# Ledger of designs, part 29: peptides against a protein of PDB entry 5VJI

Target 1, 62 residues: chain A of PDB entry 5VJI
Amino acid sequence: NTLVVLHKSGLLEITLKTKELIRQNQATQAELDQLKEQTQMFIEATKSRAPQAWAKLQASLT

## One batch from the design tools (peptide; aimed at target 1 T2 V5 L6 T15)

Design b2_p30_8_s2 (made by RFdiffusion4, then SolubleMPNN; from b2_p30_8, 17 letters changed)
Fold by OpenDDE base, seed 3:
Structure b2_p30_8_s2 (fold): chain B 62 residues (1-62), chain A 30 residues (1-30)
Amino acid sequence: as target 1 above (62 residues)
Amino acid sequence: LLEENEKILLKNQELLRELEKKKKEIEEEV
C-alpha cells in the first residue's frame, strides 16, 4: 500500500510540511513587497530625502 | 520580517534534502 509506505517513511509528513513552509515564505515575501511599495510611494510623494522613512522601513524588515 | 523569511527558507531547504533521501528509501522498498 503506497500510502502506508509514504506515511511510515516520513515522506508524507515532510512533503506536507515543505508545502506549508513554501506557503509561509510566499506570504512573508508578499508582506515585504507591500512594505517596499509603501516606502516608494512615500519617497515619490515627498520628492526629498527620506532618511527617517528608510530607518522605519529597515526596522520593520528585521 | 527578513530574518523570519530567511529562517523559513533555510528550513525549506533542509526538508527538501530529507524529501530526496526518503524518496530513495521508498523506491528501494517498492
Scores: peptide ipSAE 0.099, ipTM 0.617, DockQ to the pose 0.302
OpenDDE base, seeds 1, 2, 4, 5: peptide ipSAE 0.030, 0.049, 0.089, 0.084; ipTM 0.435, 0.545, 0.598, 0.593

Design b2_p30_8_s3 (made by RFdiffusion4, then SolubleMPNN; from b2_p30_8, 17 letters changed)
Fold by OpenDDE base, seed 3:
Structure b2_p30_8_s3 (fold): chain B 62 residues (1-62), chain A 30 residues (1-30)
Amino acid sequence: as target 1 above (62 residues)
Amino acid sequence: SLAKNQEILQKNQELLRELEEKEKEIEKEV
């Protein structure tokens, strides 16, 4: 039985764990991308001194 | 965090290497 061999070899466990770690990596990457975007909006707000740039930053933090 | 993401990536690479070895084991038993 192929499923029994997959289970006994540990391949099934490793495969499932690898998929979970890929998912966690993707979630962490999304958090980093959001932080990068917020940092950019902060930089633009400080440079432009325009109310619109501050409003955009505030919207990203809410 | 970036540090946690790097740790996850390294663990994924380790597991992929283990997968390759286990695939060879399955090929012998099937």
Scores: peptide ipSAE 0.057, ipTM 0.549, DockQ to the pose 0.449
OpenDDE base, seeds 1, 2, 4, 5: peptide ipSAE 0.054, 0.054, 0.048, 0.055; ipTM 0.538, 0.536, 0.525, 0.542

Design b2_p30_8_s4 (made by RFdiffusion4, then SolubleMPNN; from b2_p30_8, 18 letters changed)
Fold by OpenDDE base, seed 3:
Structure b2_p30_8_s4 (fold): chain B 62 residues (1-62), chain A 30 residues (1-30)
Amino acid sequence: as target 1 above (62 residues)
Amino acid sequence: KLKENEEILKKNKELLRELEKKEKEIKEEV
């Protein structure tokens, strides 16, 4: 039985753990991409010629 | 977050090497 061989060899455990780590990597990458997007929005706000928008941004960074 | 992601990638590479080793062991026993 192939499943029994995979289980006894430890291949099943390693495969399942690898899949879980891939899932965690994907989640962490999505969080990083969101942070990059947020950073870009802040950079664009700093380029705005609106003194009030600049003041609000500075206040949010302190 | 970035460092954690690098560690996750490192562990994935380690587990893949272990998979390849175990696959070889099984093929030699059959």
Scores: peptide ipSAE 0.048, ipTM 0.529, DockQ to the pose 0.306
OpenDDE base, seeds 1, 2, 4, 5: peptide ipSAE 0.047, 0.047, 0.045, 0.043; ipTM 0.528, 0.527, 0.522, 0.518

